# Designs tried in a protein design run: peptides against a protein of PDB entry 2Q3Z. Part 56

Target 1, 272 residues: chain A of PDB entry 2Q3Z
Amino acid sequence: YVLTQQGFIYQGSAKFIKNIPWNFGQFEDGILDICLILLDVNPKFLKNAGRDCSRRSSPVYVGRVVSGMVNCNDDQGVLLGRWDNNYGDGVSPMSWIGSVDILRRWKNHGCQRVKYGQCWVFAAVACTVLRCLGIPTRVVTNYNSAHDQNSNLLIEYFRNEFGEIQGDKSEMIWNFHCWVESWMTRPDLQPGYEGWQALDPTPQEKSEGTYCCGPVPVRAIKEGDLSTKYDAPFVFAEVNADVVDWIQQDDGSVHKSINRSLIVGLKISTKS
Target 2, 254 residues: chain A of PDB entry 2Q3Z as posed
Amino acid sequence: YVLTQQGFIYQGSAKFIKNIPWNFGQFQDGILDICLILLDVNPKFLKNAGRDCSRRSSPVYVGRVGSGMVNCNDDQGVLLGRWDNNYGDGVSPMSWIGSVDILRRWKNHGCQRVKYGQCWVFAAVACTVLRCLGIPTRVVTNYNSAHDSNLLIEYFRNSEMIWNFHCWVESWMTRPDLQPGYEGWQALDPTPQEKSEGTYCCGPVPVRAIKEGDLSTKYDAPFVFAEVNADVVDWIQKSINRSLIVGLKISTKS

## One batch from the design tools (peptide; aimed at target 1 N144)

Design b2_p25_5_s2 (made by RFdiffusion4, then SolubleMPNN; from b2_p25_5, 17 letters changed)
Fold by OpenDDE base, seed 2:
Structure b2_p25_5_s2 (fold): chain B 272 residues (1-272), chain A 25 residues (1-25)
Amino acid sequence: as target 1 above (272 residues)
Amino acid sequence: ERKIELKVPEGVEYEGGGSMFLPSA
């Protein structure tokens, strides 16, 4: 999880699992320097360099910083996400074959955001950076992954009497979603939460004002301990959110429709 | 690793990388 530079990232659907080869390349020339630049341009460093540097001994802190800096939403982060199939002014997320080119482009263009990324690209770059910084990390793919916007552990859809979807469609289920798991101790938590920690660099929701997610103990998610920092409810929802489909009548009344049962949360780690 | 079986609305899986399920009309 640290030494492997080549691997595969799982994609596709639960029924049709696919993979792509990926060059993580954490030991390629200049990549460590780029990772250090990434840390040095993070908002916390810019605000208080001494404080930021003093905390870099914590993989919890570093993991959270990296989660935020892999996306460019709040900072000089690496990647701009795009999902609308309009990639003409950049590189299609589907075209990337490794993290090294992305990181080099970012650095070489003055830390300007690289266009474009999607979940596996974000995850893969985060994996590279974390590995480069000495944190054992793997990419994880979750099929039928939920995006809970309001942290209520529900994915809610509203339909009118004609079955047409109404309202906000931001809460959705991905065919697949990728994030990373990093191995670390959690001295900031009660005993027993050491081990794999989930981190999600895809800019889905803000955590403490920044598009970042985690680290949260995988154990906490498995055990349903949603009080565990960071972002346990969100990560839990990615794998365990309930889906509710509401039908709204003209009179304003709502009733729950019959939903289809689907196995959610099939998780697969990166392979070499 | 499998987690939980959830009830989901009927939807169409969009073909492509990083796509979301779209509820069917």
Scores: peptide ipSAE 0.031, ipTM 0.609, DockQ to the pose 0.092
OpenDDE base, seeds 1, 3, 4, 5: peptide ipSAE 0.023, 0.025, 0.028, 0.025; ipTM 0.601, 0.566, 0.598, 0.596; seed 1 fails the geometry check

Design b2_p25_5_s3 (made by RFdiffusion4, then SolubleMPNN; from b2_p25_5, 16 letters changed)
Fold by OpenDDE base, seed 1:
Structure b2_p25_5_s3 (fold): chain B 272 residues (1-272), chain A 25 residues (1-25)
Amino acid sequence: as target 1 above (272 residues)
Amino acid sequence: ERKIVLNLPEGVTYTGGGSNFLPTA
């Protein structure tokens, strides 16, 4: 999880799993330097360099910083996300074959955002950076679908009587989503939460004012301990939230529709 | 109940290629 430079990232859907080869390239020339630049341009460093540097011995801290810096939201981060199939002024997310080119482009253009990324690109770059910094990390793909409601957490999307999606489409369920898991101790938590920690560099929700996510113990997610920092409720929802499909009426009333049941929460790590 | 939203910074469209949202049933 540190030494491997080539692997496969899983994509597609739960029923039709695909993969792409990916060059993580954490040991290629100049990549470590770029990772250090990434740390040195993060908002926390710019605000208080001494404090930031003093905390870089913590994988928890570094992981959170990297999660925020892989996306360009709120900072001089690496990647700009785009999902509307309009990539003419950059590189299609589907065209990338490795993290090295992305990181080099970012650095060579004065730490300007690279266009464009989607979840697996964000995850893969984060994986490269974290591995480069000595943190064992793997890319994780999760496949989601609607399922019956069994918890107090839910994802909602709406449609009218004609089946047209209503409201914010960002509330819809991904066919797949990628993030990373990093191995680290959690001295900031109760015993037993050491091990794999989920981090999500795709800009989706703000955590403490920054588009970042995690680290949160995978164990906490599995056990439903949603009080665990960082961002346990969000990550839990990504993995296996209850989904409600609402039918909206003209009068504003909503009715729960029947959810299709597929594989929910199927998680696959990066393979070499 | 708690509503969880995966709010992206900008709008998205189904592209058929990369990550996309599942169609409703």
Scores: peptide ipSAE 0.031, ipTM 0.718, DockQ to the pose 0.113
OpenDDE base, seeds 2, 3, 4, 5: peptide ipSAE 0.027, 0.025, 0.030, 0.027; ipTM 0.688, 0.681, 0.673, 0.632; seed 2 fails the geometry check

Design b2_p25_5_s4 (made by RFdiffusion4, then SolubleMPNN; from b2_p25_5, 17 letters changed)
Fold by OpenDDE base, seed 4:
Structure b2_p25_5_s4 (fold): chain B 272 residues (1-272), chain A 25 residues (1-25)
Amino acid sequence: as target 1 above (272 residues)
Amino acid sequence: ERKIVLNLPPGVKYVGGGSFELPTA
């Protein structure tokens, strides 16, 4: 999880799983330096360098910082997300084959946001950075559209009568979503929550005012303990929430879709 | 932002970071 530089990222759908090769390249020349620059331009460092540096021995702290800095929301982070298929002024998210080029572009352009990323790109870059910093990390792909799960959380999206998704794309239920899991102790929590921690660098929802997510113990998510920091409810919803597919009619009435077949969610982790 | 609906007691809001805002008495 630290030593492997080449791997695969899973994509597609639960019924049609695909993968792409990815060069994480955490040990390539200059990558460590770039990761350190990433830490040095984070808002916490800019506010209080001494305090930030004193906390860099904590993988919990570093993980949360990296989650926020891989996206360019709220800071001078690495990647700008885009999902509208208009990538002419940058690089299509589907064109990336590794983290190294992305990180080098970011650094070489004065820490200017790189265009563009989507979930697997965010996750892969985060994975590279965390591995580079000595934190065992893997990319996780979750295939959503899960049902038949009794949860207190719902993911809702709306369609028109023709099945076209309405509203903001950020509210969409993706066929797949990627984030990372990092291995760390959690001295800030009760005993037993050490191990894999979920982190999501894709800018989806603010956590304490910043577009970041985690770390949250995977165990907490599995056990339904939504009180654990950080962002347990959000991560729980990503993997376990019921999906509500609403259809809006012309008259404004809304009803649940009854003709859409859903599947049990499937999570795949990279192995190294 | 992703629309996530949590079944929380009235007045309780998720504020991120694993924290919730409770109704003021």
Scores: peptide ipSAE 0.019, ipTM 0.564, DockQ to the pose 0.038
OpenDDE base, seeds 1, 2, 3, 5: peptide ipSAE 0.022, 0.012, 0.026, 0.017; ipTM 0.616, 0.483, 0.663, 0.515; seeds 1, 3, 5 fail the geometry check

Design b2_p25_6 (made by RFdiffusion4)
Pose (drawn by RFdiffusion4):
Structure b2_p25_6 (pose): chain A 254 residues (1-148, 151-160, 170-248, 256-272), chain P 25 residues (1-25)
Amino acid sequence: as target 2 above (254 residues)
Amino acid sequence: STFTKTTKLTLANRDPLFFEKEVED
């Protein structure tokens, strides 16, 4: 989770899982410096640099800023999202085989966002950043499935959608800032929309808090709970509707 | 005959969504 520089990002579907190899490259030349730069341009550093550097004692603080800076609403984030099959301005999300070239591109262009990312690209870059800084991190994929004239599927078809698959990262740490027993894997979601409140979204939120439905636990627990849960009910006339099943075959490299 | 079908979507990050459709037999 710290030292291995290549891994797998799972894509495809719940029935046909694709394992896409990836070069996280966290110890390649210039990557650590780029990661320290990423921290020094984060909005909290601009607001109070002395405090920001002091807070870097915490993997919760750093995990939040690190993952949060990958797809940042501010112009100094690492990547820009796009899902319309129109990637001519820059580089397709399906093209990348690693995080390194993106990070290097980002540094060289005044810390401007690199076009383009999709959920697995953001998660892959977040993994590289956090592994470089020493926070044990893994990329995780969740699969969702539809069964087909449903109004539910129409509403979605035609960025908090429910996708065929969605990726995020998990990082390992204690949580002295929370009630006891929430140490371990924390979910961090670097996909775009920081929207409800706060400088960043989403996480870190303990995976256990998600499993337990304890959605008051910081940070951004409802956003992660929504990626692995959806409750759908029909009234034809009360009935459970399985036209949409969310939270299947959640996967990571062994 | 005509009747109304209602589907509810509940997500934790937002308010519940309701969908309605008239269906003819």

Design b2_p25_6_s1 (made by RFdiffusion4, then SolubleMPNN; from b2_p25_6, 16 letters changed)
Fold by OpenDDE base, seed 4:
Structure b2_p25_6_s1 (fold): chain B 272 residues (1-272), chain A 25 residues (1-25)
Amino acid sequence: as target 1 above (272 residues)
Amino acid sequence: KVYKETTVLYRPDSEPLVFEREVTE
């Protein structure tokens, strides 16, 4: 989870699972240096360098910083998200084959946002950065499916900044979503929550005023402990079907609003 | 109306996690 530079990212749909090859490239020339630059331009460092540096030994702290810095929302982050299939002034999210080129472009252009990313791109870059920093990390893909053929797992509405519905359908196709899991201890929590922690670098909701998400113990999500920091309710919602309102800002940023249906029963298991 | 919803998480070198729930509308 730290040493492997080549891998695959799962994509497609629940019924038609696909994968793409991805070069994480955490040991490529200059990549570690770029990851350190990423830390040095984060808002917490700019506010108080000494305090930020003193906390970089904590994978919990670093994970949360990276989650926020992989997207360019609120800071000089790496990637600008775009989902409207208009990528003429940049690179299509579907064109990327690795994290190295993205990170190099970001650094070489004075830490200006790279156009463009979607969920798997955000996740893959976050995975590279976290691995560079010595945190075991993997990309996770979720698929939604229904046993009832007549059921809608996800209803999506797109709204402007004023809450007005813009259209019935968007070019945004979210048949899947990607984030990362990182292995770490959680001394900031009660015993038993060590292990895989979910982090989501895709800008969807603000956490404590910043577009970031996690870390939250996967165990907490499995057990339904929604009081566990960070952002357990949001991550829990990501693994369950909901009504989703997407609010697009003028700069292309997206805000996610979740409306939950009444849950009658919940079962968590492994699939062989 | 009650229906079943399923979310599956695929992860490298690990068994997929399956989240199943019943929802009312």
Scores: peptide ipSAE 0.324, ipTM 0.812, DockQ to the pose 0.036
OpenDDE base, seeds 1, 2, 3, 5: peptide ipSAE 0.470, 0.017, 0.018, 0.314; ipTM 0.894, 0.414, 0.438, 0.752; seed 1 fails the geometry check

Design b2_p25_6_s2 (made by RFdiffusion4, then SolubleMPNN; from b2_p25_6, 14 letters changed)
Fold by OpenDDE base, seed 1:
Structure b2_p25_6_s2 (fold): chain B 272 residues (1-272), chain A 25 residues (1-25)
Amino acid sequence: as target 1 above (272 residues)
Amino acid sequence: GTFKVTTVLYLPHREPIVFERDVVT
């Protein structure tokens, strides 16, 4: 989970699984230095360098920092997300074939955000960074399905500081989502939550003021322990959620349009 | 025409999240 530099990112749907080759390249020349730069430009370092550095021995802390820094929301992070198929001023998320080029572009342009990423790109870059920092990590693709089996939907959303969906952003419905899982102990939690921890670098909602997610024990998600740090309810919702769409008519009446329960269809992780 | 779609995300043990979007038909 640390040594593998080449792998696959799974995409598509439960019914139509796609995979793309991906160069994680965590051991390529200069990548470690870039990962260290990423840590050194994170908001916590800028606020209190001594405190930040003292906590870098914790994979929990580092994982959370990386989750926030892989996206450019609220910081000098790596990637700008875009989902509207308008990529003319950057690189299409679909065109990336590895993390190395992304990280090098970011560094070489003075830590300016790289355009553009989507969930698998965010996850893949996070995976590279975490592996580079010695944290066993894998990319996870979750194929979601509605209980009615008529649609596979995952709603991607952006939230403001109050946890509200940003009205100026279009909601995207996907049939899969990607994040990472990292292996670590959880001394900050009760015994038994060591092991795989979910981290989601795709900017969706703020956690403690930053667009980041996790780490949260995969076990906690499986067991429905939503009180567990960090962001257990959100991660749980990525795999288990009820979504209801209501249509508002001109007369102000609201009608139920779609009621769907998102369930785990299939989860595939990269080999490491 | 354009109509408003309200999506409600029901989270276990939390208040539902509500967001809206305009849909053009």
Scores: peptide ipSAE 0.050, ipTM 0.516, DockQ to the pose 0.353
OpenDDE base, seeds 2, 3, 4, 5: peptide ipSAE 0.024, 0.020, 0.032, 0.024; ipTM 0.378, 0.322, 0.372, 0.389; seed 5 fails the geometry check

Design b2_p25_6_s3 (made by RFdiffusion4, then SolubleMPNN; from b2_p25_6, 15 letters changed)
Fold by OpenDDE base, seed 5:
Structure b2_p25_6_s3 (fold): chain B 272 residues (1-272), chain A 25 residues (1-25)
Amino acid sequence: as target 1 above (272 residues)
Amino acid sequence: EVIKVITVLNLAHREPLIFERDVTL
């Protein structure tokens, strides 16, 4: 996992699995330095450098930091997500073929967010960074059931020139989602939760005030132990459930967003 | 804008699980 520089990212659907070649390139020139810069610009370091550095020996801590820093939400993170097919002022998420160019662009432009990413791009960059930092990591793709194409919902709220939310919300329902799994011990949990931990760098929800997700033991998700840190209910919902999402607005109004069925998901990773 | 997402998980042979999370728009 740590030593693999070339790989494939799985895409498509459960019935029609596709892959794209990806250069993770964690041992290419300057990539380690960029990964260290990523740690040194994280909000926890900026708040208390000594405390942050003292925790960098923990893959649990580092994994959570990287999950947050791969996206540019709330921080000087690497990638800006975009799903509206308007990529003219950047690079289309579909055109990336490796993490190295993304990381170099980020660093060379003064840690400005790179345009643009989607789930597999976020996951692939996170995989590169984690591997570079010595954490065994793989990219995971989860496909929805062949009968239920609904998975993760991206809700785009467009505001007009007056700041009013336009009534036509574009709902994007993904037929697949990508995240990473990292191998680590969990001394912060009861014994038996060592092994693969799910981390999701795609900005979807806030965890403890930051767009990050995990690490959560894959075992905990599999066994339905949703009390485990971090973000077990969310990751569980991504993997295997019938889900009804409700949106509560600032005025307290509640409306139904979508129904999605994830009862039969197919998970595939870059390595078994 | 921060919205609250209320998720209801319907699991086979289990009681539904309900949880909330905040999402920044």
Scores: peptide ipSAE 0.022, ipTM 0.541, DockQ to the pose 0.242
OpenDDE base, seeds 1, 2, 3, 4: peptide ipSAE 0.040, 0.036, 0.016, 0.016; ipTM 0.606, 0.429, 0.419, 0.364; seeds 1, 2 fail the geometry check

Design b2_p25_6_s4 (made by RFdiffusion4, then SolubleMPNN; from b2_p25_6, 14 letters changed)
Fold by OpenDDE base, seed 2:
Structure b2_p25_6_s4 (fold): chain B 272 residues (1-272), chain A 25 residues (1-25)
Amino acid sequence: as target 1 above (272 residues)
Amino acid sequence: SKFIRRTVLHRPDREDLVFEEEVET
């Protein structure tokens, strides 16, 4: 989880799992320096360098910083997310084949955001950075296991005015989500929560004012301990799917209704 | 024919994390 530079990222759907080759390249020339630059441009360092540096021995602290810095939200982070298929002013997320090129581009352009990333790109870059910093890390992919062709976090049903389920009239592109899990002790938590910790660098929600997520013990998520820092409720939702009903009106308008019934997703992790 | 393609990030309760586009078939 630290030594492997080449690997695969799992994508697709629960029924049709696919993978892409990915060059993590944490030991390639200059990558460590770039990772250190990433730390040195983080908001906490800029605010108080001494305090930030004093905490860099903590994988919990570093993991959280990296989660925030892999995305360019709120800071001089690495990647700008985009999901609307308009990538003409950058690089399509689908075209990336490794973290090294992304990190080099970021650094070479004065720590300007790289366009563009999506979940697996964010996760892969985070994985590279964390591995480079000596934190055992793997990429995790979660699929919607209840219904194929849906996001791992959302199961959609269309209903008519009478509440009857209709055929799905939309295509869900996001059948999966990617994040990372890092191995670390959690001295800041009760005993037993050491081990794999989930971190999500995809900018989705703010945690303590920054678009970051985790670390949260995978064990806590499995046990349903949503009080555990950081961001347990959010990560819990990432491994489960909400049911969303789309009620179609006679005029063709669609109304969203959220059913808080949770369906467990299919999670797979890289073994390399 | 056109249909709506939805790309959902990870928060169904957040509309800003849902992307919709019209796709021709």
Scores: peptide ipSAE 0.025, ipTM 0.450, DockQ to the pose 0.061
OpenDDE base, seeds 1, 3, 4, 5: peptide ipSAE 0.017, 0.022, 0.015, 0.025; ipTM 0.411, 0.474, 0.473, 0.436; seeds 1, 3 fail the geometry check

Design b2_p25_7 (made by RFdiffusion4; failed a check: the pose's geometry)
Pose (drawn by RFdiffusion4):
Structure b2_p25_7 (pose): chain A 254 residues (1-148, 151-160, 170-248, 256-272), chain P 25 residues (1-25)
Amino acid sequence: as target 2 above (254 residues)
Amino acid sequence: SKPEREKIIDKYNEEVKEQAEEELE
């Protein structure tokens, strides 16, 4: 979770899982410096640099900023999202085989977002950043499935959508800032829309808080709970509707 | 505070209930 520089990112579907190899490259030349630069351009550093550097004692603070800076609403984030099959301005999300070239591109262009990312690209870059800084991190994929004239599927078909698959990262740490018992894996979601409140979204939120439905736990628990849960009910006339099943075959490299 | 995707599902649930009430009427 710290030292291994290559891994797998799972894609495809719940029935046909694809394992895409990936070069996280967290110890490649210039990557650590780029990660320290990423921290020094984060909006909290601009607001109060002395406090920002002091808070870097916390993997909660750093995990939030690190993952949060990958797809940042501010112009100094690492990647720009796009899902319309129109990637000519730059580079397709399906092309990358690693996080390193994106990080180098980002540094070389005045810390301007690199086009383009999709959920697994953001998660992959977040893994590289956090593993480089020493926070044990893994990329995770969740699969969702549809069964087909449903209004539900139409609403979605035609960025908090429910996708065929969605990726995020999990990082390992204690949570002295929370009630006791929430140490361990924390979910961090670097996909784009920081929207409700706060400098960043989403996480870190304890995986246990998600499993337990304890959605008042910081940070951004409802957003992660929504990626792995969806409750759908029909009233033809009360009935459970399985046209959409969310939270299947959640996967990570062994 | 509530995700847009949950709001969409709630919209779907409410619309299906209203449409079923109209059919009964």

Design b2_p25_7_s1 (made by RFdiffusion4, then SolubleMPNN; from b2_p25_7, 12 letters changed; failed a check: the pose's geometry)
Amino acid sequence: MVPEKVLIIKKYEEEVKKLAEKLKE

Design b2_p25_7_s2 (made by RFdiffusion4, then SolubleMPNN; from b2_p25_7, 14 letters changed)
Fold by OpenDDE base, seed 5:
Structure b2_p25_7_s2 (fold): chain B 272 residues (1-272), chain A 25 residues (1-25)
Amino acid sequence: as target 1 above (272 residues)
Amino acid sequence: MVPEKVKAIEEYQKKVKELAEKLLK
């Protein structure tokens, strides 16, 4: 069961793996209440509270809601993404050391978006929320082999609230992406797709009109079953962005050429 | 260096999107 409060977020490159300590803090005081607020301000609740609440027993449904609500796109979500190194009016994504402060800031400021997040911050907050709601979850880092060749080493500086550069600098290689995997049954799918499900809270593409992604069985991605709910083609593309061998069948279904062993990217997860 | 990072992110996102769209056809 992935219910640890302390862990590591993996960063860097496939050749040069780095990690940062992270406090998930899903059992700290008030965090459960904040997670419930997150559910109560989601667009589906606001549209039909009774229907939303009736579906909260489904980790599939909750996972999808959380994926959308961790980012502030389209809703009153938690984090605003920013990648241009202009963090003076907020907190640099690189300065976060845990999810608790982020969630408390969000709640304490009337559910206003927290500035700022990037992929690992989104993933870590999602991990905290899902764990808090009783869904076993881990952060996953995918290192893209194609990007290893084009990896830009960037020196980034921490800024205070006034935009002033602090003495601290961080060297980061951006050739990775982070998301989460949650353990759940999939009664909405054919048998055999229970287990780890990929969810991506980083706002990248819209799914059914909302910036959310998943849940999709990790097994489906591995086996190339791209017809599987939710967002299998997108997640497959995230994992296999460099080389994709796929077969389109006459029925329009797309399946990966059966190489059960070939995830092109190196995937590292937090300890389970 | 910041512009280069942003460009890399955008290129990655574009690639993923294009691939996903291709797979949906």
Scores: peptide ipSAE 0.174, ipTM 0.733, DockQ to the pose 0.051
OpenDDE base, seeds 1, 2, 3, 4: peptide ipSAE 0.252, 0.232, 0.069, 0.151; ipTM 0.790, 0.771, 0.685, 0.717; seeds 1, 2, 4 fail the geometry check

Design b2_p25_7_s3 (made by RFdiffusion4, then SolubleMPNN; from b2_p25_7, 16 letters changed)
Fold by OpenDDE base, seed 1:
Structure b2_p25_7_s3 (fold): chain B 272 residues (1-272), chain A 25 residues (1-25)
Amino acid sequence: as target 1 above (272 residues)
Amino acid sequence: MVPEKVKKIEEVEKLRKELAEKLKE
């Protein structure tokens, strides 16, 4: 997890898995220095350097900082996300072959945002940074597995109190998503949530005022413990984006079925 | 015109956010 500099990032769909070669390059010359610069330009450091530095021994804290700093939202972060296929003023997200070039560009341009990233690029850069900082990290790709043989559909089912599917279904098209998982203890949580923690550097939702996500125990997501910090509901939605069951009670209230039996999409992690 | 693929991605992100909001409720 820390030692592998080259790997693959999985893309595509559950039925049509694609991979791209990726140079994580966490041990290449100057990359560690760039990762340290990333920490030193984070909003928490700028607000209170002493407090930020005192917390850098915590992989929970560092993971959260990195999740926020890999995107340029709210800060001097590394990557600008773009999805509209208009990349003429930058580099297409599809053209990147490694994290090293991205990080070097960021540094060499005075910590200006690099154009452009998408989920796998964000995840890969986060993976490089976290590995550089000594945190075992892997890139994760989630493929939606729709109940119906059609990949990339979110199907919302409304169920009655008896668990029977009511006739109203909404079909939404979902694509694959990439994030990272980092291995760490969680002394800030109840026992048993140590291990893999999900972090998502793709700017999607604000957490505590910053576009960041996690760390949240993979176990908590698996068990449906949505109260677990950080951002468990969001990560749960990312993992279970293929099928959402809603229970409609006789009073018209709609509750999400947080059943342990929720079909988790096909999750592929990089074995490093 | 934003390519269909791009619209789909933006829609997916929107849907993820909406779903996350519903889960908090």
Scores: peptide ipSAE 0.027, ipTM 0.614, DockQ to the pose 0.044
OpenDDE base, seeds 2, 3, 4, 5: peptide ipSAE 0.023, 0.016, 0.023, 0.015; ipTM 0.534, 0.369, 0.580, 0.401; seed 2 fails the geometry check

